# Ledger of designs, part 35: peptides against a protein of PDB entry 4PN1

Target 1, 261 residues: chain A of PDB entry 4PN1
Amino acid sequence: KIEMNFLNKPIVPDTTKVISNFLTHYLITEPVEHVEIEAKLGTLIDLETQNRFEFPVMNETILNPEFNLRTRFESDMTASEHKYLNEFLNQAFRDSQKPGRLPFAYKHTKQVDLFYETEDNSRDKIRVSKNQSDNQVLACVKKRRVADLFLYCPNDAFDIRISISDELPVSMPSGNQQPSLTRLKDRVGYVHQEIKIDLTKTTQNDPVYDTTERHELEVEFGNIADLRDRAQKAKDGMEAPLFRRVQLFMDNVRILRREHS

## One batch from the design tools (peptide; aimed at target 1 E66)

Design b1_p18_8_s2 (made by RFdiffusion4, then SolubleMPNN; from b1_p18_8, 8 letters changed)
Fold by OpenDDE base, seed 2:
Structure b1_p18_8_s2 (fold): chain B 261 residues (1-261), chain A 18 residues (1-18)
Amino acid sequence: as target 1 above (261 residues)
Amino acid sequence: SEKFKKEFSKLIEEMLKK
């Protein structure tokens, strides 16, 4: 018989604890009503060098948000990297359909996002999302970025930004109002155990910079109600369910950020 | 938020004491 350790009890990694605490804050302590929680793959850029930031660490490290590190996060990747990840996830999807596995769900969505200015000229724009094929309205929201948590991953292809956002449902803009910005989104979504993995190609026309295309990969908690319940239990002293869910989430993120062409 | 930063700081302090 093999034991896990000299106590024969599970040990929770520090990363799991820190992220769990981060999530609990915005789920329970200062609750975001319409919360979206996602991790994006990207690169921490040093504002001074405009290159990937270099920290004196040798593995995955959560950056302390109290420090101004003079960095920005670029969530873009190359088309080749995006294609590689798409192929990787397609294979993972196929493998998950085999007997004895939990299957992925798959969805391909093409949508148009229309951004409108608000009457009060607030910083947050109204986003109307429509299905590209039939112009059916999918959502009308004001999205507010609430908080970010950054992970520096020196051994992997990508760094990670975990973000908390508030997607407030709002009324449709007036019919005579013109959008200030329009973007096309081609999204391939994979769902496994209520964790969503999305590959998104975003096309945006800019009068100055011409047409630009962005390639993003994001991992999202697909069951916020369950996550909030787990976070509440954690606040009440039972942390294990939350830790397990966060561990699952992070393992998926770790798999993806290690893959590269 | 500032509240999170404070809470996070406390968490770090607690972790460092172990």
Scores: peptide ipSAE 0.030, ipTM 0.485, DockQ to the pose 0.338
OpenDDE base, seeds 1, 3, 4, 5: peptide ipSAE 0.000, 0.018, 0.029, 0.014; ipTM 0.247, 0.424, 0.481, 0.395

Design b1_p18_8_s3 (made by RFdiffusion4, then SolubleMPNN; from b1_p18_8, 9 letters changed)
Fold by OpenDDE base, seed 4:
Structure b1_p18_8_s3 (fold): chain B 261 residues (1-261), chain A 18 residues (1-18)
Amino acid sequence: as target 1 above (261 residues)
Amino acid sequence: MEEFKKEFSKLIEEMLKK
């Protein structure tokens, strides 16, 4: 007979505990009302060298937010990397449709995002999202980034930024206002066990810099209510449900950041 | 964010003491 360890009990990784604590803070302790929690694949760039930062570590490492590391995060990838991940997820989708598996859900959306300045001249912009085909308004929100947690991943193609955002529904801008920025978004979305995985191609027209294109991959918690419930239980002394959910989220992130051609 | 940083530090300290 084989046991897991000398206690014969599951062990929770430190990464899971740290992230769980991070989430609990912004779900329960200092709660964000309209919270969005997502991880983006990208690169931690050293501001001095403009290259990927190199930390003296050999594995996935959560960076301590108390320290100024003089880095920026670039949430972008090449078209080829993005295409590879798309193909990978398509295959994962197909495999999940087989008997005995939990299936992915799939959604393809094309939208236009219009950004407007606020009347109070705040740093936060109003984003109006419209369906690209019929210009139907899908959403009107003001999004504020609340907190970030960075993971340096020396063995993988990408580093990770986990972000807490407040996405506040707001009224439509007045008809006399013109958007300061417009973006076309082509998004392929996959959902598995209420974890959302989005591949997004963004096209931005700039009168000065011409048209630019960005490729992003995001992983998001699709059931915030459940996550908040788990976080509350954790505060009450029952941490296991939260740890399990965070572990699932992070395993999905780990799979994606390791995949490359 | 500042409050979280404090909590985060405490968590890390506890983890390092084990």
Scores: peptide ipSAE 0.042, ipTM 0.553, DockQ to the pose 0.409
OpenDDE base, seeds 1, 2, 3, 5: peptide ipSAE 0.030, 0.038, 0.040, 0.020; ipTM 0.510, 0.536, 0.532, 0.422

## One batch from the design tools (peptide; aimed at target 1 N64 L149)

Design b1_p19_1 (made by RFdiffusion4)
Pose (drawn by RFdiffusion4):
Structure b1_p19_1 (pose): chain A 256 residues (1-205, 211-261), chain P 19 residues (1-19)
Amino acid sequence: KIEMNFLNKPIVPDTTKVISNFLTHYLITEPVEHVEIEAKLGTLIDLETQNRFEFPVMNETILNPEFNLRTRFESDMTASEHKYLNEFLNQAFRDSQKPGRLPFAYKHTKQVDLFYETEDNSRDKIRVSKNQSDNQVLACVKKRRVADLFLYCPNDAFDIRISISDELPVSMPSGNQQPSLTRLKDRVGYVHQEIKIDLTKTTQNTTERHELEVEFGNIADLRDRAQKAKDGMEAPLFRRVQLFMDNVRILRREHS
Amino acid sequence: SDTMKEIWEENAHKLFTPP
């Protein structure tokens, strides 16, 4: 017989607790009506060296946003790094279809992105996405970035950015208006336990941009867990962000 | 926000703080 600790009850990892606080704040305390919560793989770039961020730590660590660390985030990866993750996810996809497993879901989207500027002093963009096939509109949203949280991962090829955005559905722009940006987007979507794993390849109308993003697919349920956590019963919220971060961690460690 | 800053101060020991 073996116990996990001298208490024999599970304990919350420090990171899971902190991220739960970050998510509960923008879900409950200062709520965002149309919230998108996603984490992207990429690289933390030191502004002076223009290389990967160096930090005297040995494990995955959350950077305090109240400190100026002179850093930016590159949400990009090579074509090989993108293909390598694609193969890994495909293999993980088929293995989930086997007996005893909770299966993956799949959705491949070939669409066009149209970005517009706003009439306000804000730096928000109005995004219009259409099918490349029939050109029917998939979405028309005004997107505002609310908060970011950076995880430096010295043992891996990637760092993590957790973004909280606000996607408000809005009406279509006028025809007599030039879009600030137009590009193709090849999004390969995997879904497991309502956690979305998106593998995106955008083509600038040339320059290519390869990304991997992991987002909560069921916000309403997550908001409910955040409410219970604020009221004491915080176990379901912890179990949720633990699953999210563990998925993000698996994809982060996958590299040649 | 001030509320979020207070949460960061409470959790400073779990987060990175420069020397």

Design b1_p19_1_s1 (made by RFdiffusion4, then SolubleMPNN; from b1_p19_1, 11 letters changed)
Fold by OpenDDE base, seed 4:
Structure b1_p19_1_s1 (fold): chain B 261 residues (1-261), chain A 19 residues (1-19)
Amino acid sequence: as target 1 above (261 residues)
Amino acid sequence: SESLKKLLEENKDLLYVPP
């Protein structure tokens, strides 16, 4: 008979605890009402060198937000990397349809995002999302970034930014107001066990820099109500359900950031 | 808008659906 350890009980990785505590703060302690929690794949750039950040660690490391490391995060990848991930996720989707597995759900969405300045000249813009084919309004929100947690991943193709945002539903801008920015989004979304994985190609026109493209991969908690419930239980002394959900989320992120051509 | 029209003309599908 083999046991897990000398206590014969599961042990929670420190990474899971740190992330769980981070989430609990913004779910329960200082709750964000319309919370979105996502991880984006990208690169931590050292502002001094303009190259990928180099930290004296050998594995996945959560950076302490109390320290200014003079970095920026670039949530972008090459078209080839993006295509590879698309193929990878398509295969994962197909495999999950087999008997004995939990299936992925799939959705392809093409939308137009229109950004408007607010009347109070706040830093937050109003985003109107429309269906690209028929111009039907899908959403009108003001999104505010609340907090970030960065993971430096020296052994993987990408670093990770976990972001907590507040997406406030707002009224449509006045008909005479012109958008300050327009973006096309071509997105394929994969959902497995209520974890959303989105590959998004964004195209935007810039009056100065012409048309630019961006390729993003994001992983999002698809059931915030359940996550909030788990976080509340954690505050009440039962941490296991939250730890399990965070572990699932992070394992999916880890799979994706390791994949490259 | 003219910006939207330009974007639509330049838009190419990169992502494809699984079977």
Scores: peptide ipSAE 0.098, ipTM 0.706, DockQ to the pose 0.013
OpenDDE base, seeds 1, 2, 3, 5: peptide ipSAE 0.043, 0.046, 0.036, 0.073; ipTM 0.650, 0.629, 0.641, 0.664

Design b1_p19_1_s2 (made by RFdiffusion4, then SolubleMPNN; from b1_p19_1, 11 letters changed)
Fold by OpenDDE base, seed 1:
Structure b1_p19_1_s2 (fold): chain B 261 residues (1-261), chain A 19 residues (1-19)
Amino acid sequence: as target 1 above (261 residues)
Amino acid sequence: SEEFKKMLEENKDLLYVPP
């Protein structure tokens, strides 16, 4: 007989615990009402060298947010990498349609985001999202980034930023206001077991940025209510359901960050 | 604006092939 360890019980990786605690804080302890939780693939850049950040670790490592490492995160990839990931996800989609598997869902969306200044001159802009085809308003929100957790991944093509955001629904801007920024988004979304994987190509005319086009991949928790329930159970002493969900999320992220052209 | 409309037309197909 073979046992999994000397206790013959499942063990939870420390990474899973740390991330679970991070999520629990903003789901339960200081709850964000309209919470969005996503991981973006990108690159940690050293502000001094302007190259990819180098940290004296040999594997996936959660960076302590209490320390200023003088880095920035670029949530972007090359067109080639983005295309490769599209092909990879298409294959995963096809394979999941086979008997005995849980299927992916697929959705292609094209939208225009219009950003407006707020009346109170707050830092957060109002985003009005419209469908490109019929100009129908999809959402009007003020998105506030609440917290970030960075994972340095020296063995993979990408580093990871896990973000907690508050997407506050707000009233439409007045008709006399002009948008300060317009952004086109073309997004293909893959959903598996309520985990959303989005490939997004963004085009914008922004004088602040040197590039008008961005290629992003994000992984999002598709069922926040369920996640919050799991987090509450964890606070009540039953941690296993939360750990399992976080593990699933992170395994999907790990698969994706290893893939590149 | 006309510039915006032009941008929309030029970028009508931003992403790649579906499954």
Scores: peptide ipSAE 0.054, ipTM 0.583, DockQ to the pose 0.013
OpenDDE base, seeds 2, 3, 4, 5: peptide ipSAE 0.053, 0.048, 0.051, 0.043; ipTM 0.582, 0.543, 0.584, 0.604; seed 2 fails the geometry check

Design b1_p19_1_s3 (made by RFdiffusion4, then SolubleMPNN; from b1_p19_1, 12 letters changed)
Fold by OpenDDE base, seed 5:
Structure b1_p19_1_s3 (fold): chain B 261 residues (1-261), chain A 19 residues (1-19)
Amino acid sequence: as target 1 above (261 residues)
Amino acid sequence: SEELRKMLEENKDKLYVPE
């Protein structure tokens, strides 16, 4: 007979606990009402060298947000990397349609985001999202970045930023207001077990800067209500459901950040 | 957004193959 360990019980990875606690804080302790929780693939850049950040660790490491490491996060990748991930996810989609598997859902969307300044000139802008095909309004929100958690991943192609955001629904801007920024998004979306994976090609038209293109991959918790319920149970002493959900999320992230062309 | 997430789950499109 073989046992898992000397207690013969499952053990939760420390990363799972740290992330779970981070999420619990903004789900339960200081709850964000309209919370969005996503992980983006990108690169931690050392501001001094302008190269990828280096830290004396050999594997995935959550960086302590209390320390200013003089870094920035670039949530971008090359077109070839983006294409590779798209093909990879397409194959994963196809494989998931087979009997005995849980299937992916898939959606290809093109949308335009219009950003407007607020009346109080706050840092947060109002974003109006519309379907590019029929101009139907998808959302009108004021998105506030609440917190970030960075994972340095020296063995993988990408580092990770987990972000907590508040997407406050707001009224449409007045008709006399002009957008300060427009963003076209070509998004390929995959959903598996209520975890959303989006590949997004963004074209941004800035009045001051030249048009820029970005290739992003984001992984998002698709069922916030369920996640909040799990977090509440964790606060009440039952942590297993939350840990399982966070583990699932992170495993998907780990799969994706490990893939490269 | 919740609306976008709903669309992803309820509406399936043909797989996009990037150029």
Scores: peptide ipSAE 0.138, ipTM 0.716, DockQ to the pose 0.018
OpenDDE base, seeds 1, 2, 3, 4: peptide ipSAE 0.022, 0.097, 0.046, 0.037; ipTM 0.623, 0.698, 0.560, 0.530

Design b1_p19_1_s4 (made by RFdiffusion4, then SolubleMPNN; from b1_p19_1, 11 letters changed)
Fold by OpenDDE base, seed 4:
Structure b1_p19_1_s4 (fold): chain B 261 residues (1-261), chain A 19 residues (1-19)
Amino acid sequence: as target 1 above (261 residues)
Amino acid sequence: SESLKKMLEENKSLLYVPP
């Protein structure tokens, strides 16, 4: 007989605990009502060198938000890297359709995002999302970034930003208002066990710099109600359900950030 | 908008192939 350790009980990695506590704060302690929780793949850039940040650690490390490390996060990758991830996820999708597995769901969405200034001159813009084909309104929201948690991943192709956002549903802008910014969003989405994985190409027309493209990969918690329930249980002394869900999320992120062309 | 029309003309192709 083999036991997992000298207590023969599961042990939770410190990374899982730290992230779980971070999420619990914005789910329960200071709850965000319309919360979105996502991880983006990208690069921590050292503002002094303009190169990838270098920290004296040898593995995945959560950066302490109390310290200003003079970094910025670039949530972008090359088209080739993005295509490789699509192929990788397509294979994962196919494999998941086999008997005995939990299947992926797949969705391809092409939308237009129109950004409008608010009447109160708030820093937050109203985003109207429409389907490109029929111009149907998909959403109208004001999104506010609440908090970020950064993971430095020296052994992987990408670093990670976990973001807490508030997506407040709002009324449509007045018909006389013109958008300050327009973006095309082409999204290939995969869902497995209520974790959303999206490959997104964003095209923006800049009057000064012409058309620019961005290639992003994001991983999102697809069931916030369940996550909030788990976080509440954690506050009440039962942490295991939350830890399991966070571990699942992070394992998916870890798989993806290790894959590259 | 003219900007939107331009972008739509430039982005007619699908991003990637489905599974």
Scores: peptide ipSAE 0.180, ipTM 0.735, DockQ to the pose 0.013
OpenDDE base, seeds 1, 2, 3, 5: peptide ipSAE 0.034, 0.055, 0.030, 0.044; ipTM 0.656, 0.635, 0.648, 0.562

Design b1_p19_2 (made by RFdiffusion4)
Pose (drawn by RFdiffusion4):
Structure b1_p19_2 (pose): chain A 256 residues (1-205, 211-261), chain P 19 residues (1-19)
Amino acid sequence: KIEMNFLNKPIVPDTTKVISNFLTHYLITEPVEHVEIEAKLGTLIDLETQNRFEFPVMNETILNPEFNLRTRFESDMTASEHKYLNEFLNQAFRDSQKPGRLPFAYKHTKQVDLFYETEDNSRDKIRVSKNQSDNQVLACVKKRRVADLFLYCPNDAFDIRISISDELPVSMPSGNQQPSLTRLKDRVGYVHQEIKIDLTKTTQNTTERHELEVEFGNIADLRDRAQKAKDGMEAPLFRRVQLFMDNVRILRREHS
Amino acid sequence: SSWTDFLTDEEKEYLYTPP
């Protein structure tokens, strides 16, 4: 017989607790009506060296946003790094279809992104996405970035950015208006337990941009867990962000 | 309000603070 600790009850990892606080704030305390919560793989770039961020730590660590660390985030990866993750996810996809497993879901989207500027002093963009096939509109949203949280991961090829955005559905722009940006987007979507794993390849109308993003697919249920956490029963919220971060961690460690 | 203002002293120690 073996116990996990001298208490024999599970304990919350420090990171899971902190991220739960970050998510509960923008879900409950200062709520965002149309919230998107996603984490992207990429690289933390030191502004002076223009290389990867160096930090005297040995494990995955959350950076305090109240400190100026002179850093930016590159949400980009090579074509090989993108293909390597594609193969790994495909293999993980088929293995989930086997007996005893909770299966993956799949959705491949070939669409066009149209970005517009706003009439306000804000730096928000109005995004219009259309099918490359029939050109029917998939979405028309005004997107505002609310908060970011950066995880430096010295043991891995990637760092993590947790973004909280606000995607408000809005009406279509006028025809007599030039889009600020137009590009193709090849999004390969995997879904497991309502956690979305998106593998995106955008083509600038040339420059290519390869990304991997992991996002909460069921916000309404997550908001409910955040409410219960604020009221004491915080175990469901913890179990949720633990699953999210562990998925993010698995994809982060996958590299040649 | 910043979400870090709602953290306990112990929770703030989980975040990186430079020397």

Design b1_p19_2_s1 (made by RFdiffusion4, then SolubleMPNN; from b1_p19_2, 6 letters changed)
Fold by OpenDDE base, seed 2:
Structure b1_p19_2_s1 (fold): chain B 261 residues (1-261), chain A 19 residues (1-19)
Amino acid sequence: as target 1 above (261 residues)
Amino acid sequence: MSWIDLLTEEEKSFLYTPP
């Protein structure tokens, strides 16, 4: 007989605990009402060198947000990397359709995001999202970034930013207001066990730099209500359900960040 | 005319393959 450890009980990785606590704070302690929780693949860049930051660690490490590390996070990748991930996820999708597996769902969406200044001149812009095909309004929100948690991943192609955002539904801009910014979003989404994996190409016209494209990969918790319930249970002393969900989320992220062309 | 109208259909499209 083999036991998993000397207690013969499951142990939760420290990373899982830290992330779970982070999520619990913004789900329960200081709850964000319209919370979005996502991880983006990208690169921690040293502001001084403009290269990928180098920390004296040898594996996945959550950075302490209390320290100013003089870094920025670039949530972008090359078109070739993005294509590779698309092909990878397509294969994963196909494999998941086989008997004995839980299947992926797939969706392709094209939308236009129009950004408007607020009447109070707040930093947060109103985003009106419309379907590109019929201009149907999909959403009108004010998105606020609440918190970030950064993972430095020296052995992988990408670092990770986990973000807590508040997507507050707001009224449509009225009158003859012109958008200050317009973005095209072309997104392919994969959903597995209520974890959303999105590849998004964003096209933006800049008056100075012409049209620019960004290629992003994000992993999102697709069932916030369930996650909030799990976080509440964790706060009440039953942590296992939350830990399991966070572990699933992070395992998916880990799979993706290891893949490269 | 918006800047979007200046884009080609190709530029508006995601060029990646579906599953």
Scores: peptide ipSAE 0.085, ipTM 0.666, DockQ to the pose 0.013
OpenDDE base, seeds 1, 3, 4, 5: peptide ipSAE 0.029, 0.027, 0.031, 0.048; ipTM 0.618, 0.471, 0.509, 0.501; seed 1 fails the geometry check

Design b1_p19_2_s2 (made by RFdiffusion4, then SolubleMPNN; from b1_p19_2, 9 letters changed)
Fold by OpenDDE base, seed 1:
Structure b1_p19_2_s2 (fold): chain B 261 residues (1-261), chain A 19 residues (1-19)
Amino acid sequence: as target 1 above (261 residues)
Amino acid sequence: KSWLDYLSEEELSFLYRPP
């Protein structure tokens, strides 16, 4: 016989607990109504050096939000890195179609995002998303960033930002309003066990700056209702379901951030 | 204000706190 440990009971890593608590706060304690929870791959930049942040740790580390580390997070990556991840995910998709596996779902979308100022002069803008092919409205939302949790990952190509956002559905802007900003998005999406993985190429024409292209990879919880249910159970004393879902999410993130060109 | 402020002492026991 073999046992898990000297207690012969499962143990939960601190990383899982911290993230679970973070999520539980915005799911249950101070609930965000239209919550979006995503992890983006990117780089923590030290504002003083303008290089990747360096911290005296040797593995994945959640940064304490109570400390001002004077960093910014850049969610962009190179075209080469983005291409590599796309190829990697394509292979993972193909492998998952084999008998005995749970299959990925795949979707490729091209959309335009139009940003409008709000009538109440709110700092948050209204985003209208339209399908590029038929110009049909896909969504009209007011998105607010609620909270961030940063993971420094010294052994991987990317650091991680986990973000809580509120995406409030709102009415379309009046027809006489002009967008303040327009972005083109080319997105390929992969879904496995209700975890969404999106590769997005964003093109923006800035009146002041030249056309910019960004490459992003994000991992999102695809079933918020289930996650909220798990979080509620955790508050009620049954933590295992939440921990398992968070572990699954983070394992997918960990796989992706280790891949590089 | 911080989400950390809403955690119980038990929930915070594994988190780093400066002296």
Scores: peptide ipSAE 0.169, ipTM 0.659, DockQ to the pose 0.444
OpenDDE base, seeds 2, 3, 4, 5: peptide ipSAE 0.136, 0.074, 0.062, 0.139; ipTM 0.669, 0.549, 0.569, 0.634

Design b1_p19_2_s3 (made by RFdiffusion4, then SolubleMPNN; from b1_p19_2, 7 letters changed)
Fold by OpenDDE base, seed 4:
Structure b1_p19_2_s3 (fold): chain B 261 residues (1-261), chain A 19 residues (1-19)
Amino acid sequence: as target 1 above (261 residues)
Amino acid sequence: KSWIDYFSEEEKSYLYTPP
């Protein structure tokens, strides 16, 4: 007979605990009302060298936000990397349709985001999101970045930023107001067990500046209500449900960040 | 002119390929 360990009980990795605590803080302790929680694949850049950040660790490491490491996070990848990930996810989708598996759902979305300045000239712009196919308004929000947690992944193709954002619903801008920025998003979305994986090609057009393009991959918790419930249970002393969901999320992230062209 | 025109042919080749 084989046992898991000398206690014959599951043990939770420290990474899972740290992330769970981070999420619990912004779900329960100081709750963000309209919370979005996502992980983006990208690269931690050392501001001094302008190269990928180097830290004296040999594996996945959550960076302590209390330390200024003089880094920036580039949530972008090459077109070839993005293409590879698309092909990888397409194959994963196909495999999940087989008997005995939980299937992926797939959706292709074209969206336009219109950004407007606020009357008070606040830093946070109003974003109006519309479906390109029928011009239906999907959302009108002010998005505020609340917190970030960075994972340095020296053995993988990408580093990770987990972000907590508040998407506050707001009234539509006046009809005579012109957008200061337009962002076109071509997104393919994969959903598995309420975890959403999005590949997005973004074209940003500024009336004054040149067009910029980005290729992004993000992993998002698709059921915030469930996650909040799990976090509440964790605060009440039952941590296992939250740990399981965070572990699932992170395992998906770990799979994706290892893939490269 | 249209949405799709903002993307290169290379980008279109994989983004629009269904699973």
Scores: peptide ipSAE 0.032, ipTM 0.485, DockQ to the pose 0.013
OpenDDE base, seeds 1, 2, 3, 5: peptide ipSAE 0.008, 0.016, 0.021, 0.039; ipTM 0.293, 0.291, 0.456, 0.512; seed 5 fails the geometry check

Design b1_p19_2_s4 (made by RFdiffusion4, then SolubleMPNN; from b1_p19_2, 9 letters changed)
Fold by OpenDDE base, seed 5:
Structure b1_p19_2_s4 (fold): chain B 261 residues (1-261), chain A 19 residues (1-19)
Amino acid sequence: as target 1 above (261 residues)
Amino acid sequence: MNWLSLLSEEEKSFLYTPP
């Protein structure tokens, strides 16, 4: 007979524990009211070399946020990489429609984001999102980045940033205000087991800088209420439900970051 | 923000494909 280990019990990966604790803090301990939790694929860039940073590790590792590593995170990829991921997810979608599988949901959306300065000149801008087809207002929020957790992934095409944000609903800007920034988003979204995977092509018209196009992939927890419930249970000593959900999330992220053209 | 990726005209014309 073979056992899992000398206790014959499953163990939780350390990465799962660290991320779970990180999430629990902003779900329960210092709760963010309108929390968004997402992982973005990108590159940790050394500010000196402008190349991907090289850390003395050989596998996926969470970077300690207490240290200033002199890095920035670029949440971008090439169009070819983005196309490859689109094709990959399309195939995954099709395969999931087969009997015995849990199906993906799919949605293609085009929206425009208008960014406005706040009256108090805070760093956080008001974002008005509109449907590009009919100009219907979808949301008006003030998004605050609360915290980031970075994963360096030396064996994969991308590094990961997990972000906690507060998307506070706010009133529409006054009619006399002009947007400081306009962003067009062409997004395809895939949902599987309440995990949202979005491929987004963003075209940004900056009044100071040239028009820029970015290709982003983000993975988001689609059911925050459930996640918060799991986090509360974890705080109360029952960690397994939270660990399972975080593991699912991270496995999806790991699948995606390994794919490249 | 300084982006490392430069998009070709072909890349800019990229359109998503449905499943």
Scores: peptide ipSAE 0.093, ipTM 0.556, DockQ to the pose 0.016
OpenDDE base, seeds 1, 2, 3, 4: peptide ipSAE 0.087, 0.005, 0.025, 0.027; ipTM 0.650, 0.246, 0.500, 0.500

